# Designs tried in a protein design run: peptides against a protein of PDB entry 3H8D. Part 64

Target 1, 122 residues: chain A of PDB entry 3H8D
Amino acid sequence: DMKRQQRFFRIPFIRPADQYKDPQNKKKGWWYAHFDGPWIARQMELHPDKPPILLVAGKDDMEMCELNLEETGLTRKRGAEILPRQFEEIWERCGGIQYLQSAIESRQARPTYATAMLQNLL

## One batch from the design tools (peptide; aimed at target 1 T72 G79)

Design b2_p28_6_s4 (made by RFdiffusion4, then SolubleMPNN; from b2_p28_6, 11 letters changed)
Fold by OpenDDE base, seed 3:
Structure b2_p28_6_s4 (fold): chain B 122 residues (1-122), chain C 122 residues (1-122), chain A 28 residues (1-28)
Amino acid sequence: as target 1 above (122 residues)
Amino acid sequence: as target 1 above (122 residues)
Amino acid sequence: SASAELLREKLRLGEEELEKRYAEEVPD
């Protein structure tokens, strides 16, 4: 049973309001994605001035990347791919475990590697 | 057939001669390792003032890390683990393909994931 | 789509910063 490859990506972003400012005044955010095979399972956004955004497949599909992994071009973007722990550490700090758990319990989460792993932990 | 996990690590080092100098005068080198399961398959060292060092299992065992992966503590060192491409890109730039190929042809290389992959390419 | 456009925008805005970070990880 070939388990789907779990791949994680991170890209920085600058807020539109800051893009024309001097470098020292550009507050950086971070966009994170977890792909379970070709499809996104989790998405996370760290903003410099607002709470983190957590999104899980099934529940938040309308707000998540709808492109498959190949369509995103993330695999071809130098420096975008990150290690699992680099995603999970931030996910945990942002309350991602509780967020995903709630989505599972409410039957809103689509089954993914992430949901399976969480259910194995609890 | 559970394929052995391929894991890659990188740690910086400062030359002994520079360790007591001011930070601006400390030239940084890089130590890289590829582990094929618990055992090292390739080692690579980038130095600021001398040619890169390439080492392959079987041929260069005396100059390579002799500890298994768990014994190294690399898996527990924050930021030490890197993506496969982060290793391979540097390996290729350093002439690692030719080095490993020569070690295979001379029957000095121990069979590893790296030797198998190279033999599949060629 | 809104999500695709958002990703494209993030990719564009982050390009220079990713390149800079990668360059810092490669020894001189």
Scores: peptide ipSAE 0.026, ipTM 0.533, DockQ to the pose 0.703
OpenDDE base, seeds 1, 2, 4, 5: peptide ipSAE 0.026, 0.025, 0.025, 0.026; ipTM 0.536, 0.538, 0.533, 0.535; seeds 1, 2, 4, 5 fail the geometry check

Design b2_p28_7 (made by RFdiffusion4)
Pose (drawn by RFdiffusion4):
Structure b2_p28_7 (pose): chain A 119 residues (1-119), chain B 122 residues (1-122), chain P 28 residues (1-28)
Amino acid sequence: KRQQRFFRIPFIRPADQYKDPQNKKKGWWYAHFDGPWIARQMELHPDKPPILLVAGKDDMEMCELNLEETGLTRKRGAEILPRQFEEIWERCGGIQYLQSAIESRQARPTYATAMLQNL
Amino acid sequence: as target 1 above (122 residues)
Amino acid sequence: SEPFIELEPEPAPDPEPEIYSDLRNKYF
């Protein structure tokens, strides 16, 4: 029913902007858009646990801008294939995280919940 | 979900003559494919030593890869799949829009998602 | 057809790393 689009933004800590390149610890921010709205958000950090977020339970913590208002489709190198998102998501325990939110009625139905519920 | 049937692939390559040369002397080229479901709709090759090759379905059937998407194994090859923009950027810089527009005007281009996309643009 | 040797493909490169605070300000 809707186009699935995935984005990735590598980042460094704000405190690292003026250190030498070898001292800049990298992280990665990810987003899965189910149409204009974000279904899953994922953050890999070099200094704390991975942040896994799903539509519904985590609306407050997730990016609140829809796809057009982010400008992500306009940023070079930002869009990634579905597998590039799914591989990282699975290695972070994302399947169990989304399943747990589904069973406790905290998950908004999206293409992502439909995929986990099907298989 | 015509868009979901669209799949794009890129294979970087070198000539056999450059196989054992230093990495800086390996003149790379790139082979590309746009699959409209099971069949190649557009094929593109950047070469280090000759003009780019642009091929469209219908007009260029003899010259294109004859295998369908499953027969190629490309969906199982790590790093081969690219986003539509990665194909389109190169296709445009090679004159691919003019090449596809001409094939459509000469009616040689078989209707595909690619011809449908160029027509919606015009 | 002229032969060629396939190179191992890689995903496209990422954008240059953003500062996390700027990312938060822009997207959140």

Design b2_p28_7_s1 (made by RFdiffusion4, then SolubleMPNN; from b2_p28_7, 12 letters changed)
Fold by OpenDDE base, seed 1:
Structure b2_p28_7_s1 (fold): chain B 122 residues (1-122), chain C 122 residues (1-122), chain A 28 residues (1-28)
Amino acid sequence: as target 1 above (122 residues)
Amino acid sequence: as target 1 above (122 residues)
Amino acid sequence: REPVVELEPEDPPDPEPVVEAELRERYF
């Protein structure tokens, strides 16, 4: 249902090895999520020292957030919620369009707002 | 079409009489807008010294922003774009649900994402 | 009914999301 709320979130993470270092020596990663209603549709992880991780519902369920949106607590974390474009810009830069398209074509992607928007775009 | 992008904006305004006062004596208002695709669907104005103004497309067209989204320049103004909930929270607190509902029932409201969401909620 | 408006409402408390723990478990 396209009337479901589309909500996007970003939280930082610091590598365990860097947790106790000086701020300038902490390499920060970013964990992104797109929730289509209560359930995650896309997940993206920017790491300081390895390629970005792209994950889409259906294909990558075992690697994605298993909590519903309410359970995550993200809606209650200050600064966690981001604008759609803030997610999409990074998603696109990381090759997310091609990744999701491939998942759709291989019939691995679960239908979500993300798949619908992509199919509307193409 | 519910695939239109829903974008929300907020910009401050200072009363003309306060423009040249010390910062602590400037009472700030807030201008809010919900754009359903290129066209405004809802407008809301928080004033420092009078009741909030609520406006909905169809009913209040003469008082609402007459520019399409691109023409407003809001998409290019840093800090102007806000999350949907940031708009909705204030909208709800100002009685926006009742206002829009009344406009729908009186057949004054133009169908928008806002009207559709309200009708989905009720 | 008279609307109650606060121009700059306070943000709610900032608890740590459960997802952060999940992230740590998965990758660290």
Scores: peptide ipSAE 0.038, ipTM 0.662, DockQ to the pose 0.095
OpenDDE base, seeds 2, 3, 4, 5: peptide ipSAE 0.036, 0.018, 0.026, 0.030; ipTM 0.656, 0.661, 0.663, 0.667

Design b2_p28_7_s2 (made by RFdiffusion4, then SolubleMPNN; from b2_p28_7, 12 letters changed)
Fold by OpenDDE base, seed 2:
Structure b2_p28_7_s2 (fold): chain B 122 residues (1-122), chain C 122 residues (1-122), chain A 28 residues (1-28)
Amino acid sequence: as target 1 above (122 residues)
Amino acid sequence: as target 1 above (122 residues)
Amino acid sequence: REPVVELEPEDPPDPEPVVYDELLREYF
């Protein structure tokens, strides 16, 4: 179970309104995903014009990636895969630890690698 | 035991003779390391002017990094850490599987994550 | 072995930005 492969990805994005602007006028956002084996465990989005969005499996399933890892094509997108710390650093800065903890306490979180690691951390 | 963190690193290098040349005249090599927990398990070097060097723990200890992971400073060197597949792809291309297998068969290999994974693969 | 001079590693390049709506369609 806790031997599932943990893989992390990020994709930069631009706002629809900026898609036809000059590069200097395109504000970048960042989409992040943590996959615990084939299924997403955590997702977050850094937007240029609104607060970060944090999402955890079980609680936020309807707002998260519904595809398994293979279906996403992320493993085949050059530059998309990142190191665990590259995800965790941003996750922590955005208050992800507290967010996931709250989801666990409210019994809204699905057990994942992320929930297990948090329980070891705190 | 098999819960040790597997971390992979890559550092580009140039020949001493090229260090004062123009960038276009500097032939780059690549140094790779696989750390199984605190200790190196595999090392390889891609040189611009000679065959790849493959090194495995136990067999090639005297030619490999003698520092533990923390001592190397690799974890603090931005851009040095790479994904497992980024290491394995090159390792495989260089004949690393066969090299490690031979080291196991000759009883020269120290047991590591790498030896364990190879035994699962073959 | 022959000594080498280490260079500073470079961060891998990021993928080209995707339009947010397209991103959601691809991964949702």
Scores: peptide ipSAE 0.402, ipTM 0.793, DockQ to the pose 0.683
OpenDDE base, seeds 1, 3, 4, 5: peptide ipSAE 0.399, 0.401, 0.402, 0.397; ipTM 0.791, 0.791, 0.792, 0.792

Design b2_p28_7_s3 (made by RFdiffusion4, then SolubleMPNN; from b2_p28_7, 11 letters changed)
Fold by OpenDDE base, seed 5:
Structure b2_p28_7_s3 (fold): chain B 122 residues (1-122), chain C 122 residues (1-122), chain A 28 residues (1-28)
Amino acid sequence: as target 1 above (122 residues)
Amino acid sequence: as target 1 above (122 residues)
Amino acid sequence: REPYVELEPEDPPDPEPVVESDLLAEYF
């Protein structure tokens, strides 16, 4: 059902080793999530010292958020929700289009809004 | 067509008399817009010293933004785009629901995503 | 994956204020 609400979220994070350091010494990462209705469709992580992590539903379920959107509390966390483009811009820069495309082609991707949009783009 | 993209924007503004004052002395207003696809559906203005202004398409066309979304440049202005809830929360607080409802009942409102949503809420 | 410590999200900064009269301009 392509009428499900698409919602995007971003949460900054730091490494456990940095949690007690001065703010200037805390290297930030960024956790991103795309929810297609109640369930996650895509997840992405930007790290200060390693390559981006890209995850898509179906293929990467074991590594993705296991909670439904309501359970995450993201909708109630001020500043967490972001615009679609704020997610997509980073997704594209990180090679997300190719990653999702490959997951579709290999039949690893669970059908989501994201897979549908990509197929319409082709 | 309820499949049109709904986009929301907010721009702070200052009075002409304040433009050369120190930042702390510039009383900010807030201009809000809801675009239903390329065309504006609702407009709202918060002023520091007068009541909120509410405008809906069809009824208030002469007072609303005349430019289509692309012409406004809002999509290219950093920080201008906001989440739907960021618009709706203020809209509700300002009496927007009642305003739009009255416009519908008086047959002044042009059908938009906003009118459709309100009718579904009733 | 390595655990991380969640931080509070930061709201993006507001755009620079415009003069009220410029709200009627062709380009924001």
Scores: peptide ipSAE 0.243, ipTM 0.774, DockQ to the pose 0.636
OpenDDE base, seeds 1, 2, 3, 4: peptide ipSAE 0.241, 0.239, 0.240, 0.236; ipTM 0.774, 0.773, 0.773, 0.773

Design b2_p28_7_s4 (made by RFdiffusion4, then SolubleMPNN; from b2_p28_7, 13 letters changed)
Fold by OpenDDE base, seed 2:
Structure b2_p28_7_s4 (fold): chain B 122 residues (1-122), chain C 122 residues (1-122), chain A 28 residues (1-28)
Amino acid sequence: as target 1 above (122 residues)
Amino acid sequence: as target 1 above (122 residues)
Amino acid sequence: REEYVELEPEDPPDPEPVVEEELRKEYF
């Protein structure tokens, strides 16, 4: 059911090597997740020192969050939840549309709200 | 169509009498809006010195925002858009469920996503 | 209705950053 609740989250992270440095010396990364109902549909990681990582359900399950939404505690983490556009803006900028499209074409993507939205857009 | 995009916004405000005071002397209020597609469904105002104001489409049109979503510029106002729960939490706390229910029962409420959600909840 | 002065809204603060290893542990 594509009427499932769509929820988006992001968590800033720092490298282990930076954890004891002054704030100005901590290079932040950002972890993003899109949950389609209880399960993750897309995951994205912005790193300070390497290319973005894009992950889509079905194709990249082994590298993605395997917890359901409730298990993650993300809904209870202050400041973690973001607007859909805050996710999509970064996703698009990182080539996420093409990445998901490729996963669909290769039949690797699990059907999610994300795949449905893309198929409506094309 | 209840598949319309639901978007929520919040704008802080101050009284005209406080606009030139020091920040510590400015009592903030909060204006909230729920848009069901292009049109407002609910509006709510938290005032520093009087009871909250609850407004629902159909019943309170003359007191609510009469601009469509695009005309308001809210979607382009940084920080204005909020999560659904950020609206609903305050709405519920202010007695919004009962207010909307009463408007439905009196046949004053215009059908919106909000009325549909409430009817699913009861 | 009473006239009010609209203020510019502020973005909510980001959560405190976590160490990447802990992020993986908590959410993977």
Scores: peptide ipSAE 0.284, ipTM 0.779, DockQ to the pose 0.668
OpenDDE base, seeds 1, 3, 4, 5: peptide ipSAE 0.284, 0.282, 0.279, 0.282; ipTM 0.780, 0.775, 0.774, 0.774; seed 5 fails the geometry check

Design b2_p28_8 (made by RFdiffusion4)
Pose (drawn by RFdiffusion4):
Structure b2_p28_8 (pose): chain A 119 residues (1-119), chain B 122 residues (1-122), chain P 28 residues (1-28)
Amino acid sequence: KRQQRFFRIPFIRPADQYKDPQNKKKGWWYAHFDGPWIARQMELHPDKPPILLVAGKDDMEMCELNLEETGLTRKRGAEILPRQFEEIWERCGGIQYLQSAIESRQARPTYATAMLQNL
Amino acid sequence: as target 1 above (122 residues)
Amino acid sequence: LSEADKRLKEWMTQMDKFFPEIAENYAF
């Protein structure tokens, strides 16, 4: 019913902007948009646990801007294929995280919940 | 979900003559494919030593890869799949819009998602 | 903007500054 679009933003800690290149520890931010709205958000950090977020339970913590208002479709190198998102998501325990939110009635139905519930 | 049937692929390549040259002397080219479901709709090749090759379904059937999407194994090749804009950016720079528009005007282009997209643009 | 939005906007700017090779290699 809606187009699935995935984005990735590599980032460094704000405290690392003026250190030499070898001292800049990298992280990656990810977003899965189910139409205009974000269904899943994922953050890989070099200094703390991965942050996994799903629509519904984590609305407060997730990016609140819809797809058009982010400008992500306009940023070069930001969009990624579905597998580039899914591979990282699975390695972070994302399948169990979304399943746990589904069973405890904390997950908003999205293309992502439909995929886990089907298989 | 006509858009979901669209799949794009890129294979970087080098000539056999450059196989064992230093990495800086390996003149790379790029082969591209746009699949509209099981069939190639557009094929594109950037070459280090000759003009770019632009091919569209219908007009260029003899010259294009004859295999369908499953027969190629491209969906199983690591790093081969690209986003639509990665294909479109190169297709545009090669004169692909004019090439597809002409094939449509000469009625040689078989109707595909690519011809449908160019027509919605016009 | 929310804190998450602010962070996203900052990281998008960082991508241009600290990760330009991603944009350069995009089509190739």

Design b2_p28_8_s1 (made by RFdiffusion4, then SolubleMPNN; from b2_p28_8, 13 letters changed)
Fold by OpenDDE base, seed 4:
Structure b2_p28_8_s1 (fold): chain B 122 residues (1-122), chain C 122 residues (1-122), chain A 28 residues (1-28)
Amino acid sequence: as target 1 above (122 residues)
Amino acid sequence: as target 1 above (122 residues)
Amino acid sequence: MSAADKELQRMLEDHEKFFPEIEENYYF
């Protein structure tokens, strides 16, 4: 259903190893999520010391948020919700288009708004 | 077309009469716009000293932004773009649902994403 | 809860530490 609400979220995180370091020694990462209706469609993690992690529904379910959007509490966290473009810009920079495309081609991606958009683009 | 990009913007404004007053005497208002694709669908103004102004395409064209979204430069103004909910929350509080409904009933509202959404709600 | 969910919860708990106060909208 292309009319499902698409909502995007971003949360910063500090690496567990840096939790108790001085602020100057805490490197911030960013956790991103795209929800297609109640369920996550894409997840992305920007880490300060390793390549971005890209995850898509179907292929990477075991590594992605299992909670529905309401259960996550993301909608109740001030500043967590971001504009679609704020997600997509990073997604593209991180190679998300290619990643999702490959997941589609390998028949690993579950159909989502994201897969539909990609199919419209290519 | 329900697939048109819906974009929402908010800009603060100072009343012309307060432009040259001391900061403590400048009351800030808020200007809101909902663009349905390239064209404005709804406009809203929160004034510090008068009731909110609600405007809908078709009915209030003469009082609304005439420029298409690109021409406004809103997309290039940092912090101007807001989430749909940030617009809708204020819209609802200001009686926007009733206002738009009345505009539809009087056949003054131009069909937009906003009118379609309202028809889905009622 | 999966490991991913637990991680999300951890991040959510720390969320407010990373975001400044958001100004309230003007209301009538």
Scores: peptide ipSAE 0.183, ipTM 0.668, DockQ to the pose 0.371
OpenDDE base, seeds 1, 2, 3, 5: peptide ipSAE 0.176, 0.177, 0.180, 0.176; ipTM 0.663, 0.661, 0.661, 0.661; seed 1 fails the geometry check

Design b2_p28_8_s2 (made by RFdiffusion4, then SolubleMPNN; from b2_p28_8, 11 letters changed)
Fold by OpenDDE base, seed 5:
Structure b2_p28_8_s2 (fold): chain B 122 residues (1-122), chain C 122 residues (1-122), chain A 28 residues (1-28)
Amino acid sequence: as target 1 above (122 residues)
Amino acid sequence: as target 1 above (122 residues)
Amino acid sequence: MSEADKELFQKLEDFEKFFPEIAENYYF
């Protein structure tokens, strides 16, 4: 149901290779998540050294967060929650619209708030 | 309809008396707004030198923003939009629940998303 | 769940220790 709460989160990560480096040499990546109710609808990863990773429910389940929202603890992590636009702006810049569209057209996408919004846009 | 978009905003203000003071002597207040669709449902003001001001639609219309959301330009002001919890946390701390409850009980409150949520809580 | 996710969520409990900067400072 589209009445489900849409919540967006962002957390930084340090690349595994940089984990043991001096703080000055740790390049941050960013992990983004869109939860449609308790379950993730979209995931996005910004990396300092490779193209963005875009993931959508149904298509990319094996690569996405399998924890429900409560299990992630994101709602209890100060500063993790972001505005919808803070997610969408990056999503759009990374080609997320096209990615999700392709997933819908290929019948790979699980129906979510994100798929519904895109279908309303097109 | 509860399907209306709920949007929350916060902007700082400088007290009129401090307008011409040195930057170091300008104490910030904070203006908060909750828009239930295009119209304000709640307004809140934090002041450095007086108690918080709480305002709810229907009861306090004369003291509240009379501009619709688009007219305010808040959606176009970087950093103005905040998360629901960023509003609600302050609202609760300032006694907003009790204030809105009283407005409902006195039949002064206009029905909004805020009134509906409170009625679901009690 | 991806290995990246596992690594991220393992650190969630200590997030403030590992990441003192808030996400607001990041620009794409």
Scores: peptide ipSAE 0.035, ipTM 0.494, DockQ to the pose 0.230
OpenDDE base, seeds 1, 2, 3, 4: peptide ipSAE 0.031, 0.024, 0.029, 0.021; ipTM 0.523, 0.524, 0.478, 0.259; seed 4 fails the geometry check

Design b2_p28_8_s3 (made by RFdiffusion4, then SolubleMPNN; from b2_p28_8, 12 letters changed)
Fold by OpenDDE base, seed 1:
Structure b2_p28_8_s3 (fold): chain B 122 residues (1-122), chain C 122 residues (1-122), chain A 28 residues (1-28)
Amino acid sequence: as target 1 above (122 residues)
Amino acid sequence: as target 1 above (122 residues)
Amino acid sequence: MSEADRRLQRMLEDHEKFFPEIEENYYF
C-alpha cells in the first residue's frame, strides 16, 4: 500500500503554572495529534482549565506542530501512540467534525486524510 | 474509504494447568489476532511454556478463530484492541514473515491484507 | 523550532514522567 500511514498520538502535559506544585495539585491536560504520513493533519488539546483547542492543517498551521513525525519523537515514546478511534472519539466530542467542516467550506483547510474522510461522509 | 478495516487484538490467557494455581504461579500467555475486515487473517499465540504459534488464513483455518470479528466480542473488550505495530513487532520476532511467505509460496495462504502487504515488500 | 514545537517537546518530557519506559517481555 502506497497510501500515507495514519497515526495518532496522545501525550499528557502539566500546565506551566502547575509545574512546581505538589503532584496532587498538578492538573493534567492532553495533547492529541493526527499525522497523515509525516505531517500533522489535526491537533487537539484538552486543558483542565479551559475549553478544548482544535486545530486543523492549513487553517491553524501557525499553532500546530511543524515538525515531521519522525522529528517529534512521538513514535519513540511508549504509550504515546493511540488507536484512530481513541482520537476520533475525543475529536467528535469536542466538535471537531464541525470545526473541520467549517475549515473546508471556508477553503482554509489543507487537504489531508482527515478532510478526505470528512468529505466522504457528507 | 471502502477498503477493509485492519484491526488487531491481543488478550491474555492462562494455561489450563495453571487455572487453579496461585496468581504467582499462573504464567500468562498472549493470544493475538489480525482481522482483515470481519475475518481473521493472522493469529498468533505466545505461550509461557512452548514456542510461539503462528497461524495464517487459508493454511491454518482449522486452528484459527472461526468467528467473525463482531461475533468474537473483541471490539467490546476494553484493552483488547492494539496498534498494528504492536502486533507486527511480535509477529516479526516470531518469524511470522517467513511463515506467511512460505504459506504464500506453497499456495496455502488465503489472500488477505497480510498477504498483500508481504507481497508488496518482496 | 516553532513555539508549538517547543511546547510539544516540553510535553514529551512530561510524558516520560507519566509513562516511564517499560521493557516488555515478548518471549515466554
Scores: peptide ipSAE 0.231, ipTM 0.667, DockQ to the pose 0.422
OpenDDE base, seeds 2, 3, 4, 5: peptide ipSAE 0.212, 0.225, 0.221, 0.219; ipTM 0.652, 0.660, 0.661, 0.515

Design b2_p28_8_s4 (made by RFdiffusion4, then SolubleMPNN; from b2_p28_8, 15 letters changed)
Fold by OpenDDE base, seed 5:
Structure b2_p28_8_s4 (fold): chain B 122 residues (1-122), chain C 122 residues (1-122), chain A 28 residues (1-28)
Amino acid sequence: as target 1 above (122 residues)
Amino acid sequence: as target 1 above (122 residues)
Amino acid sequence: MSEADQKLQRYLEDHEKFFPEIEEEYYY
């Protein structure tokens, strides 16, 4: 079975309240996504003024991107794709390992590349 | 057989003649490498004042990096690793497909991930 | 905007996020 391609993306976002502010007053957040094949496995959001949001497939489906990879158009957005490590570094820093681990233990996580990797490390 | 990891790197270089020039007069070149597992498969050099250099394993071994991936330290250099497409886009633009194809046809190319990919496209 | 871009934009908007104008940083 050809292992599903793992692809990682990051896009900046601005808050609705900042949409009409001067560019210098727009605090950017960052939206991160890990796609395990066509479907999102992990999502992470760095906000300028609140704690990071961590989301894992299965547990947080209702809060995660519902679009498949092709529907997102992320592969066609220059600069959106990032290296795995660029995602993982932030994920780790935000407590993503523990978050995913807890989701696995509570049987809330859908099996993904990410869950498999973590299970191989434990 | 776990497919060898494909990793791509880019580092800037300054021409020797520009080493002692003012920073603004230093034209940067770019050195690109594709590693098929521990060993280099393709190398590419963008120069500010001469045609790009394309190198493929087997044919151009004497002109390519002789260090294995770990020995290069590239994995430890922040920002050195790039996406596959970031390499391929430049490779294609520089005529790398034709270059590699010719090396395959002349039986000069060592089999690599790159040769396999090209052979699957032809 | 492509259809894909519109979908992504709608998703982000629904989640109270908006894309900034992505300055095409031409990294050569």
Scores: peptide ipSAE 0.275, ipTM 0.630, DockQ to the pose 0.206
OpenDDE base, seeds 1, 2, 3, 4: peptide ipSAE 0.264, 0.270, 0.271, 0.273; ipTM 0.641, 0.631, 0.632, 0.637; seeds 1, 4 fail the geometry check

## One batch from the design tools (peptide; aimed at target 1 P12)

Design b2_p29_1 (made by RFdiffusion4)
Pose (drawn by RFdiffusion4):
Structure b2_p29_1 (pose): chain A 119 residues (1-119), chain B 122 residues (1-122), chain P 29 residues (1-29)
Amino acid sequence: KRQQRFFRIPFIRPADQYKDPQNKKKGWWYAHFDGPWIARQMELHPDKPPILLVAGKDDMEMCELNLEETGLTRKRGAEILPRQFEEIWERCGGIQYLQSAIESRQARPTYATAMLQNL
Amino acid sequence: as target 1 above (122 residues)
Amino acid sequence: PTPLHGELALPGEENPEAPLALEGDLPHP
């Protein structure tokens, strides 16, 4: 019913902007858009646990902007294939995280919940 | 979900003559494919030593890869799949819009998602 | 919140490329 689009933004800590390149510890931010709205958000950090977020339970913590208002489709190198998102998501325990949110009625139905519920 | 049937692939390549040269002397080329479901709709090749090759379904059937998407194994090759804009950017810089527009005007281009996309643009 | 809220963005990363293939090994008729 809707186009699935995935984005990745590599980042460094604000405190690392003016250190030498070897001292800049990298992270990665990810987003899965189910149409204009974000279904899953994922953050890999070099200094704390991975942040896994799903539509519904985590609306307050997730990016609130829809796809057009982010400008992500306009940023070069930002969009990624579905597997590049799914591989990282699975290695972070994302399948169990989304499943747990589904069973406790905290998950908003999206293409992502439909995929986990099907298989 | 005609868009979901669209799949794009890129294979970087070198000539055999450059196989054992230093990495800086390996003149790379790129082979590309746009699959409209099971069939190649557009094929594109950037070569280090000759003009780029642009091929469209219908007009260029003899020159294009004959295998369908499953027969190629591309969906199982690591790093071969690319986003539509990664194909389109190169296709445009090669004159692919003019090449596809001409094939449509000469009615040689078989209707595909690619011809449908160019027509919605015009 | 916004995309990448509270962190500094690095340049975007494009899809990686597959290993180099010999020209004769490319898909053909």

